# Peptides against a protein of PDB entry 3C2G, part 82

Target 1, 209 residues: chain A of PDB entry 3C2G
Amino acid sequence: IRTFDLLGLLLHDSDAIDGFVRSDGVGAITTVVQYPNNDLIRAGCKLLLQVSDAKALAKTPLENILPFLLRLIEIHPDDEVIYSGTGFLSNVVAHKQHVKDIAIRSNAIFLLHTIISKYPRLDELTDAPKRNRVCEIICNCLRTLNNFLMMWIPTPNGETKTAGPNEKQQVCKFIEIDILKKLMSCLSCEGMDTPGLLELRSTILRSFI

## One batch from the design tools (peptide; made by RFdiffusion4, then SolubleMPNN)

Design b2_p18_6_s3 (from b2_p18_6, 10 letters changed)
Fold by OpenDDE base, seed 2:
Structure b2_p18_6_s3 (fold): chain B 209 residues (1-209), chain A 18 residues (1-18)
Amino acid sequence: as target 1 above (209 residues)
Amino acid sequence: SDLLEQARKEFEELLEEE
């Protein structure tokens, strides 16, 4: 635990982060978070978040890492783990179609729906730190979802993949009334990615219905 | 590299205590 905290303090520059990633740091963290120690899992996921935008990740195989992280987020009802994990996910899928494909095959769309569905409405959260953390988690989910949807939006210059029937069905779950009510409760949060929410809704309505 | 190896070692020690 202390070592991960120290590593997090040392990884402030992009070169150090890239060096860590090139040294299979992500694989090492993934090994660590497989053990049933909540503090270790939290520290490891936080460190993953810190390195999640590293350029060196483009060369890191995530086929064995990403499914484990997604499973970890699924089974741990820990806001810090979920925050760090969804943050990591949102960053690693950005501009990386192959990583998006891995995440989607690992049921990431459904998982993100589950995460959003499990949290109470933001307007019901009176504790400001908790509310802010949940808001950040929802923003991470929205960013990730929008990144997934971009794969299926026709670009003027390229053949877009068509979403499979299962993916389409999973995406359409985000326009169901219960999830929409949950997402609408986020609009009052100052830190909410309102543009991202509107983009998600618009994209689903235009391209998936 | 040394910090990563130290982290691995500390982690292995924690696993042996469980």
Scores: peptide ipSAE 0.026, ipTM 0.526, DockQ to the pose 0.012
Fold by OpenDDE base, seed 3:
Structure b2_p18_6_s3 (fold): chain B 209 residues (1-209), chain A 18 residues (1-18)
Amino acid sequence: as target 1 above (209 residues)
Amino acid sequence: SDLLEQARKEFEELLEEE
């Protein structure tokens, strides 16, 4: 635990972060978080979030890492783990088609739906720190989803990949009445990615129905 | 590299104490 905290304190600059990633630091973290220690899992996921925008990750194979992280988020109902994990996911899929494909094949769309569905409405959360953390998690989910959906949006001049039937079905779950009510309840929350929410809704309605 | 090796060592020590 102390060592991960120390590592998190030392990784303040982009060069140190890139050096850590080039030294298979992400693989090392994923090995450590396999042990059933909640404090280690929290610290490890936080460290993953800290390095998730590193330039060196573009050269790091994520085929084994990403499915493991998605499973970790699925089985650990810890807000800090979910925050860090969804933050990592949102950053690593950005502008990387192959990483999006890995995440989607690993049931990421369904997982994101499950995460949003399990949290209470933001307007029902009276504790400000809890409300803010849940808001951040939902924003991470929205950003990730929008990054997935853009793969299937027709461009004026290009052949786009078509979403498979399972992916379409999973995407359409985000326009069901219960999930929509929950997402719409977030619009009044300070710090909510309202543009991202509106983009998600618009994209689903235009391209997936 | 040294920090990662130290982190691995401390982690192994924690696993031996459990």
Scores: peptide ipSAE 0.024, ipTM 0.509, DockQ to the pose 0.012; fails the geometry check
Fold by OpenDDE base, seed 4:
Structure b2_p18_6_s3 (fold): chain B 209 residues (1-209), chain A 18 residues (1-18)
Amino acid sequence: as target 1 above (209 residues)
Amino acid sequence: SDLLEQARKEFEELLEEE
């Protein structure tokens, strides 16, 4: 725990972060957070978030890391873990088709739906720090989802992957009335990725219905 | 690298204590 905090304090520049990632830092964190210690898990996930935009991640095999992280987020009802984990996910899938595929195969779409569904409406959260954290989590989810959806949007060159039936079904869950009501409740929240929300909805309606 | 190794060591120590 303490060491992860120290690592987080020392990894301030991109070179240090890349060095850490090249030294299998992500794998090390993933191993460490398997220990059933909440503080360790929080610290580890926070560190993952910190290194999640590292260039060296392009060379890091995520096939074992992502499924584990997704499972961790699924089972750990901790806003900080979920924040860090969804933040990590959103960053690592960005511009990386292979990583998107791993995440999707690991049921990430459904997980993101579950995360959003489990949180109360933002307008019902009176605690501002908690509301802000939940807002950030939802934004991370939206960014990740939009990144996934990009895989299935036709490009100007006509090349596109087709979403499988399961993926399509999972994506369509985000336009169900209950989840939509929840997502719409976010629109009034300061710091909400309203463009991302609108993009998600628009993309689903245009391409998945 | 040294800090990563320290983190690994800390983890191993925790596993041994359990």
Scores: peptide ipSAE 0.027, ipTM 0.540, DockQ to the pose 0.012
Fold by OpenDDE base, seed 1:
Structure b2_p18_6_s3 (fold): chain B 209 residues (1-209), chain A 18 residues (1-18)
Amino acid sequence: as target 1 above (209 residues)
Amino acid sequence: SDLLEQARKEFEELLEEE
């Protein structure tokens, strides 16, 4: 725990972060978070979030890392772990087609749906810190999901990949009435990624129905 | 690299204490 906190304090510039990532720092953290210590898991996931936008991650193989982190988020009902994990996921899939493919094969779309479905409506959360954290988690999920959907949107200059039937079914779950009501309840919340929510809805309605 | 190695060492020490 103290070591991860110290590392987090020392990794304050892009060069240090890139150096850590090049030295297999992400692999080291993912090894540590395999141990059943909640404080260690929280600290490790927070450190992963801190390095998740590093340029050096483009050269880091995530095939063994990402499925494990997705499983950790799935089984650990901790807002801090879910926040850090979804934040990490959102950053690592950005502009990386191969990482998106790994995440999707690892059932990330369904996991994002599960995460959003398990949280209460934001308008029902009276505790501001809790509401803000849940809002951030939902925003991370929306950003990640929109990044996935971009793979299947026709571009003027490219062959569009078609979503498989399983992926299409998983995406269509985000337009079911219960999840829609929950997502729509977020529109009134301060800090919500309203453009991302509208983009998700628009993309599903136009391309997946 | 030195910081990561130190962190790995401290982690290994923590694992030995559990």
Scores: peptide ipSAE 0.025, ipTM 0.535, DockQ to the pose 0.012

Design b2_p18_7_s1 (from b2_p18_7, 9 letters changed)
Fold by OpenDDE base, seed 3:
Structure b2_p18_7_s1 (fold): chain B 209 residues (1-209), chain A 18 residues (1-18)
Amino acid sequence: as target 1 above (209 residues)
Amino acid sequence: SLKEEIEKILEELFKEEK
């Protein structure tokens, strides 16, 4: 834990972060968080989130890392782990078709639905820090979903990948009224990505037609 | 159409959350 804290203090700029990633830092973290220590897992996932937008990740194989992280999020009810993990996921899939495919094959769509479904409505949360964290988690899921849906939107020029029947079924769950209400409830939270919600609205419409 | 229905639902939800 202390090691992760110290490492986090050293990763202050993009060059340091890229250097860490190029040195297989992500793999190192995933190795460490395999130990059944909640504090260690939390610290490791936080560090993953910190480096999740690194340019060097474009050349990092994630075939073993992503399935592990998704499983970690699935089995841990810790909001901090879920926040960091979904944040990592949303960042690493952005603009990377190969990474999106790995995530989808690893049941990411269903997991995102499960996460959103299990949290209460934001208006039912009276504790502001808890409410804000839940909102951030939902936003991370939303951003990831948007990135997935964009793969299947036809473009005027070029061939578009077609979602498989299972993927389509899983995606359709996100238009359930209760899920939509939870997604839209993020608009009531201060500092949330309202433009992202509006983008998702447009993406949903284009994806289901 | 499905598009119109989804759009309507999303717009209504958007208004409720603002």
Scores: peptide ipSAE 0.025, ipTM 0.488, DockQ to the pose 0.051
Fold by OpenDDE base, seed 1:
Structure b2_p18_7_s1 (fold): chain B 209 residues (1-209), chain A 18 residues (1-18)
Amino acid sequence: as target 1 above (209 residues)
Amino acid sequence: SLKEEIEKILEELFKEEK
């Protein structure tokens, strides 16, 4: 645990982070967080989040790492783990089609729905730190979903993939009224990714034309 | 259309939350 904290302090610039990633740092974290220690898992996931935007990740095989992380956040009720994990997911899929494909094949869309469904509406949360963390988690999920949906939106000069029937069905879960209410409730939180939520709204509308 | 339905739902929900 302390090691992860120290690593976090040392990984203060992009070069250091890239160096860590090139040295299979993500794999090392993945190994450590397999131990059933909640504090260790929290620390490891936090460190993953810290390196999640590293350029070196584009060259890192994620076929085993990503499914593992998805499973981890699926089975852990810990908000901090979920926050870090969904943040990692959101960052690693950005601008990386192959990573998006891995995530989708690993049931990421359904998982995102499950995560959002787990939490109450933000207005039902009286503790401000808790409410903010939940909002951040939902925003991470929405940002990830947006990245997925963008793959299937026709562009004038680009080839677009067509979502399969299973993916379409999974995506349709996000337009359920209870889910949408939770998404919209995030707009009431100050300092949250409101632009991201609005972007997702636009993307959803375009996807279901 | 589905788009119109989604738009209506989103707009109504937005009004409720704001």
Scores: peptide ipSAE 0.030, ipTM 0.503, DockQ to the pose 0.045
Fold by OpenDDE base, seed 4:
Structure b2_p18_7_s1 (fold): chain B 209 residues (1-209), chain A 18 residues (1-18)
Amino acid sequence: as target 1 above (209 residues)
Amino acid sequence: SLKEEIEKILEELFKEEK
């Protein structure tokens, strides 16, 4: 735990972060957070988030890391873990088709839906810190989902992947009325990535044309 | 179309949230 905290304090520049990642730092973190210690898991996931936008991650095999992280997020009812984990997910899938594929195969879309479903509407959260954290989690989920959906939207040149039936079904869950209501409630929340939410809405609509 | 249905749902949501 202390080691992760210290590492987090030291890994502030991109080169250091890349160096850490190149040294299998992500794998090391994921190994450590496999132990059933909540504080350790929190610290580890936080550190993962800190290195999640490292360019070196493009060369890091995430086949064993992402499924683990997704499972961790799924089973761990800790907002901090979920925040860090979804943030990590959002960053690592960005601009990396291979990573998106791994995440999707690992049921990430369904997980995102599950996360959103588990949290109450933001307007029902009276505790500001809690509400803010949940808002951030939802934003991470939405950003990730948007990144996934964009793969299946035809480009001007006509090139596009086709979502499988399972993926389509999972995506359809996001247009359920209860989910949509939750997402709509986010628009009125201070600190919400409203442009991102609107982009997602647009992407969803485009995905079902 | 499904898109149209989604749009209708969204419109209904906006009405409910008003």
Scores: peptide ipSAE 0.021, ipTM 0.559, DockQ to the pose 0.038
Fold by OpenDDE base, seed 5:
Structure b2_p18_7_s1 (fold): chain B 209 residues (1-209), chain A 18 residues (1-18)
Amino acid sequence: as target 1 above (209 residues)
Amino acid sequence: SLKEEIEKILEELFKEEK
C-alpha cells in the first residue's frame, strides 16, 4: 500500500509514467493486486488509472492484464475499484484497435452492462459523493462502449469492421429501456461528460439504425 | 423490427431530455 502511494507521488508527469510502463509497471501492479487485500487492490487499481493514458501502453502486451482486470472488477463490489478499473479500461482502449479486440474477447461488453445494471438510477441517490462516483463509473462504461461501437461504423473510405453475432447480442443489451434510462440520468450530474453521453447516443443511432 | 423498437425507445428518451 505504501509503495503504491509513493509510486503515485513519483508518477506526476507523462515521461515518468511512460518510464514506469516501459519497465513493466502495469504487470507489477497486476501481480500485487492478486493478493486478497482490499486496501492493496484499491491502491493498485488507482495507480493503474493514473498510468492508463500512457503512450507506452501501445507497446505493452495486455493479453494477460486485461482479462485479469476485468475479472477483478466483476467480482468486487467496491465502487473505488470499479471506478479505477473502468477508468483504466476506457483510457487503455482509446485509439488502440488491438486493445479493443482483447477487451471484447474478454467479455468487456457484457461486463459493462452488468456494472451499469447493478447501480440505481442517479436521481435515486441522495448522497452527493455516492451519486457522483456512480455517475463517473457509468461515464467510464459508456465511453468504453462508445469506443467499441465506433469500430463498426463505416469510415469515409467505406471500410468497416463487422461485429460478430456474439458482440451484436451483447451490445443489444444496452438498448434495454432500464439501461438507457440509467445512462441518460448521467446528464443531470454536474461536471460530468455530457458531450460523451451525447456522442454515445449518436453512435448508438449510427450502429443500430 | 429491432430497428423500429430502438427508434421508438430513443425517441421517447429524446423527448424526456427536452
Scores: peptide ipSAE 0.028, ipTM 0.433, DockQ to the pose 0.111; fails the geometry check

Design b2_p18_7_s2 (from b2_p18_7, 5 letters changed)
Fold by OpenDDE base, seed 5:
Structure b2_p18_7_s2 (fold): chain B 209 residues (1-209), chain A 18 residues (1-18)
Amino acid sequence: as target 1 above (209 residues)
Amino acid sequence: SLEELIEKLLEEMFEEEA
């Protein structure tokens, strides 16, 4: 735990973060968080989030790391772990088709739906810090979903990937009224990525209409 | 159609939250 805290203090600039990632820092964290210690898991996932937008991740094999993290998020009901993990997922899939494919094969779409479905509506949360954290988690999930959906939208050049039948079935769950209401509720939260949520709305319309 | 229903639902929800 202390080591993760110290590392977090040192990893503030992009060069340091890239250096850490090139030295298999993500793999190291993933190894450490396999121990059943909640504080350690929280600290490790937080550190993962801190390095999740590193340029060096484009050259890092995530075939073993990403499935493990997804499983970790699936089995831990801890908001801080879920926040950090979904944030990591959202960042690592961005602009990386290979990583998106790994995530999808690792049941990420279903997991995202499960996470969003488990949380109450934001208007039912009276505690502002809790409400904000839940909103952030949902936003992380929805941002990730947006990145997946965009793969299946035709480009101006007519090139597009086609979603498989399983992916299509999983994605269809996000047009459930409960999920859509939670998407819309995030737009009312202060400090959230409103442009990103509006982009997702547009992406949903283009994907299903 | 399902598409029209989805569009209508999204529009209605957006108006309620705006």
Scores: peptide ipSAE 0.026, ipTM 0.480, DockQ to the pose 0.114
Fold by OpenDDE base, seed 3:
Structure b2_p18_7_s2 (fold): chain B 209 residues (1-209), chain A 18 residues (1-18)
Amino acid sequence: as target 1 above (209 residues)
Amino acid sequence: SLEELIEKLLEEMFEEEA
């Protein structure tokens, strides 16, 4: 735990972060968080989030790391772990088709739906810090979903990757009225990623209409 | 249609944010 805290302090610039990632730092963290210690898992996932936008991740194999993280998020009810994990997922899939494919094969779409579904409406949360954290988690899920949907949007030349029947079914769950109402409640929170939500709106329209 | 309903819901979502 103290080591992760210290590492977080030292990894304060992009060059240091890239150096850490190139030295298999992500693999090291995922190895350590396999120990059943909640504080260690929280600290490790926080550090993962901190390095999740590193340029060096484009050259890092994630075939074993990503399924492990998805499983970790699935089994932990801890909002801090879920926040960090979904944030990591959102960042690592961005602009990386190979990573998107790994995530989808690892049932990420269904997991994202499950995460959103388990939380109450934000207006039912009276504790402001809790409400804000839940909002951030949902935003991470939606940003990830946006990245997945973009794969299936036709390009100007008419070429597109085709979603499988299972993926289509899972993605359709996000446009159900109950889910959309829950998403609407997130828009009332301060500090929302409005540009990201607008992008998702466009992506949904292009994907389903 | 379902498409029109989805479009209207999305518009309402973003109007509330503005």
Scores: peptide ipSAE 0.026, ipTM 0.482, DockQ to the pose 0.124; fails the geometry check
Fold by OpenDDE base, seed 2:
Structure b2_p18_7_s2 (fold): chain B 209 residues (1-209), chain A 18 residues (1-18)
Amino acid sequence: as target 1 above (209 residues)
Amino acid sequence: SLEELIEKLLEEMFEEEA
């Protein structure tokens, strides 16, 4: 735990982060968080989030790491773990088709829906820190969804992948009224990525209309 | 249609929050 905290303090610049990632730091973290210690798991996932936008991740094999992380999020009912894990996921899939494919094959779409559905309405949360954390989690999930949907939108100069029938069925769950209401609720939270949420709105319209 | 409903819902939601 202390090691992860110290590492987090040292990994404050892009070069240090890239160096850590190139040294299989992500693999090391995923090995350590296999131990049944909640504090260790939280610290490890937080560190993953801190390095999740590293340029070096483009060269890191995630075939084993990503399924493990998704399973960890699924089985560990901890908001901090879910926050860090979904944040990691949203960042690592960005602009990386191969990583998106791994995530989708690892049931990420269904998991994201499950996570969003699990949490109560934001207006029912009276504790502001809790409400903000839940909002951040939902935003992470929705941002990840946006990254997936973007793969299937025709572009003038790019080859567009076609979503499989199972994928189409899974993404259709995100236009459920309850999910859309939670999207709306996130817009009411201060400091949230409103532009990102508006982008998702646009993506949904382009994908389903 | 479902598409029209989704469009209306999205427009209303974002107009209320913006």
Scores: peptide ipSAE 0.021, ipTM 0.475, DockQ to the pose 0.119
Fold by OpenDDE base, seed 1:
Structure b2_p18_7_s2 (fold): chain B 209 residues (1-209), chain A 18 residues (1-18)
Amino acid sequence: as target 1 above (209 residues)
Amino acid sequence: SLEELIEKLLEEMFEEEA
């Protein structure tokens, strides 16, 4: 835990972060957080989030890392772990087709739905920090979903990947009335990712209408 | 239709934010 905290302080610029990633720092974290200690897992996931937008990640094999992280998020009810993990996921899939494919194969779409579904309506959360954290988690999930859906939108060149039947079934869960109502409740939170919601709205319309 | 429902829900989401 202390090591992760100290390392986080040292990783204060893009060059340091890239250096850490090139030295298999992400793999090292994933190895350490296999120890069943919640504080360690929380600290490790936070550090992952800190390096999740590193340029060096584009050249880092994530075939083993992403499935592990997704499983970690799945089995941990800790909001801080889920926040960090979904934040990491949303950043690493951005503009990286290969990473998106790994995530989808690792059941990321369904997991994101599960995460959103597990939380109550935001208006039922009276604790502002808790409500904001839940909102951030949902925003991370929506950003990731948006990145997936964009893969299947026809381009002017007529080239488009088509979602498989399983993916179609999974993404349809996000337009269920209960999910959409939960998304609406996020609008009441401070720091809401309004741009992300606008993008998702556009993407949903283009994908389903 | 499903499409109409989606559109209405999406509109409501952003109208409530405005």
Scores: peptide ipSAE 0.022, ipTM 0.482, DockQ to the pose 0.052

Design b2_p18_7_s3 (from b2_p18_7, 7 letters changed)
Fold by OpenDDE base, seed 3:
Structure b2_p18_7_s3 (fold): chain B 209 residues (1-209), chain A 18 residues (1-18)
Amino acid sequence: as target 1 above (209 residues)
Amino acid sequence: SLEEEIEKLLKEMFEEER
């Protein structure tokens, strides 16, 4: 725990973060979070989130890391683990088709839907810190979904990846009224990525309407 | 605006599913 906190304090700039990632820092964290210690898992996932936008990740194999992280998020009810893990996922899939494909094959779409569905409506949460954390988790899930949906939107050059039948069925669940209400509730929260959520609304319309 | 159209469509969807 203290080691991850110290590492987090040393990773203040993009060069330090890239250096850590190039030195297999993500693999090292993944090894440590395999131990059944909730505090270590929380600290490790937080550190993953801190390095998740590193340019060096484009050269890092994620075939073994992403399935492990998705499983970790699936089995841990800890909001901090889910927040950090979904944040990591949303950042690593951004602008990286290969990483999106790994995530989708690892059942990420269904998992994201499950996460959003398990949380209560934000208006039912009276505790402001809890409500904000839940909103952030939902936003991370929805941002990841946006990145997936964008693959299947026709480009002006006529090149489109077609979603498989299973992927289509999984993404159709995100237009359920409960999910859409949660999207709208996130738009009303202060400090959220409002432009990103508005982009998702547009992407949903282009994908399903 | 595109934002207003999206908001209108979402409202219509919520009204139809109620």
Scores: peptide ipSAE 0.021, ipTM 0.506, DockQ to the pose 0.043
Fold by OpenDDE base, seed 4:
Structure b2_p18_7_s3 (fold): chain B 209 residues (1-209), chain A 18 residues (1-18)
Amino acid sequence: as target 1 above (209 residues)
Amino acid sequence: SLEEEIEKLLKEMFEEER
């Protein structure tokens, strides 16, 4: 645990982070967080988040890492793990089609829905730290979902991937009334990425029209 | 210990880049 905290302090610049990632640091973290230790899992996921925007990740195979992380988030009812994990997911899928494909094949869309479904409406959370953390988690989920949906929107060049039937069904769950109400409740909360939520809304509308 | 395993893994990682 201490080692992850110390490592996180040392990985303070992009070059150090890229070096760590090139050395299979992400694989190392994912190996360590397989131990049934909650504090270790928290620390490891936090470190994953810290390196999640590294340029070197574009060259890192994530086929074994990403499914594991998704499963970890699914089974671990910890806001800090979910925050870090969804943050990692959101960053690693950004601008990387192959990573999006891995995530989608690993049921990431369903997981995002599950996460959002688990949390109460933000207006029902009276504890500000908890509310803020939940808000960040939801933002991570929505940003990730937006990145997925954008793959299936026709480009001006006419090239578009088509979502599979399973993916389409999973996406349709986000337009369920209970989910939409939760998403609308986010718009009224301070600290919400309102532009991102509006972008997602636009993307959803474009995906279902 | 888990800490020792982490340290070992980190050490191995940094030695392979040299």
Scores: peptide ipSAE 0.014, ipTM 0.344, DockQ to the pose 0.013
Fold by OpenDDE base, seed 1:
Structure b2_p18_7_s3 (fold): chain B 209 residues (1-209), chain A 18 residues (1-18)
Amino acid sequence: as target 1 above (209 residues)
Amino acid sequence: SLEEEIEKLLKEMFEEER
């Protein structure tokens, strides 16, 4: 725990973060969070989030890391772990087709739906810190979903990846009326990623309409 | 249609934010 907190303080610039990642820092965190200690898991996932936008991650094999993290988020009913983990996922899939493919193969789409489904509507949450954290989690999920959908939008050059039938079916869960209504309640949260939601709206329209 | 319903819901989402 203390080690992760100290590392978080030291990793304050992009070069230090890249150095940590190049030194298999993500693998090291992944090893530590395998221990059944909730505080370690929280601290480790927080550190993962902190390094999740590192340039060095583009060269880091994530074939073993992503499935592990996704499983960790799936089984751990902790908002801080889910926040950090979904934030990590959202950042690492950005602009990285290979990473998106790994995530999708690792059932990320279904997991994101499950995460959103676990939380009530934000208007039902009376505790402001809890509501804000849930809002951030949902935003992370939606941003990740947007990144997946963008792969299947036709490019001007006529090249389009086609979603497999299974992936398409999984994504369709996000446009169910009950899910959309639930997501509407997120807009009442201060500090919501409004640009991300607008982008998702555009992506949904292009993908399904 | 499903498309019309989705579009309606999406519009409502962004109108309520203002």
Scores: peptide ipSAE 0.023, ipTM 0.534, DockQ to the pose 0.119
Fold by OpenDDE base, seed 5:
Structure b2_p18_7_s3 (fold): chain B 209 residues (1-209), chain A 18 residues (1-18)
Amino acid sequence: as target 1 above (209 residues)
Amino acid sequence: SLEEEIEKLLKEMFEEER
């Protein structure tokens, strides 16, 4: 725990973060969070979030890291772990086709649906800190979903990956009325990324039409 | 069609918030 706190204090600039990632820092954190200690898991996932936008991640093998993190988020009930883990996922898949493919093969689309499904509507949450954290988690999930869907939109250059039948079925779960109602409640949340939701809407329409 | 249903649901979702 203290080591992760100290590392978090040292990783304030992009060069330090890239240096940490090049030294297999992500693998080191992943090893440490395998211990059944909730405080250690929280601290490790928070540190993963802090390094999740590092340029050096493009050269880091994530084949063993992503499936582990996805499983950790799936089984852990802690909002702070889910926040950090979904934030990490959202950032690492951005602009990296290979990483998107690993995440999808690791059942990330279904996991995103599961995460959204387990939370109540934001308008049902009276505690502002809890509501804000849940809103952030849902935003991370939606941003990740948007990144996945964009792979299957035809580019002007004619190269289109087609979603497999399983991926299509998993994506269809996001248009269930209960899920849509939960997503709608996010628009009323203070500080919500409304432009991001509109982008997702556009991406969904372009993926199904 | 599934596409028409998706479009309808998405329109309803974003119009109710205007």
Scores: peptide ipSAE 0.022, ipTM 0.481, DockQ to the pose 0.049

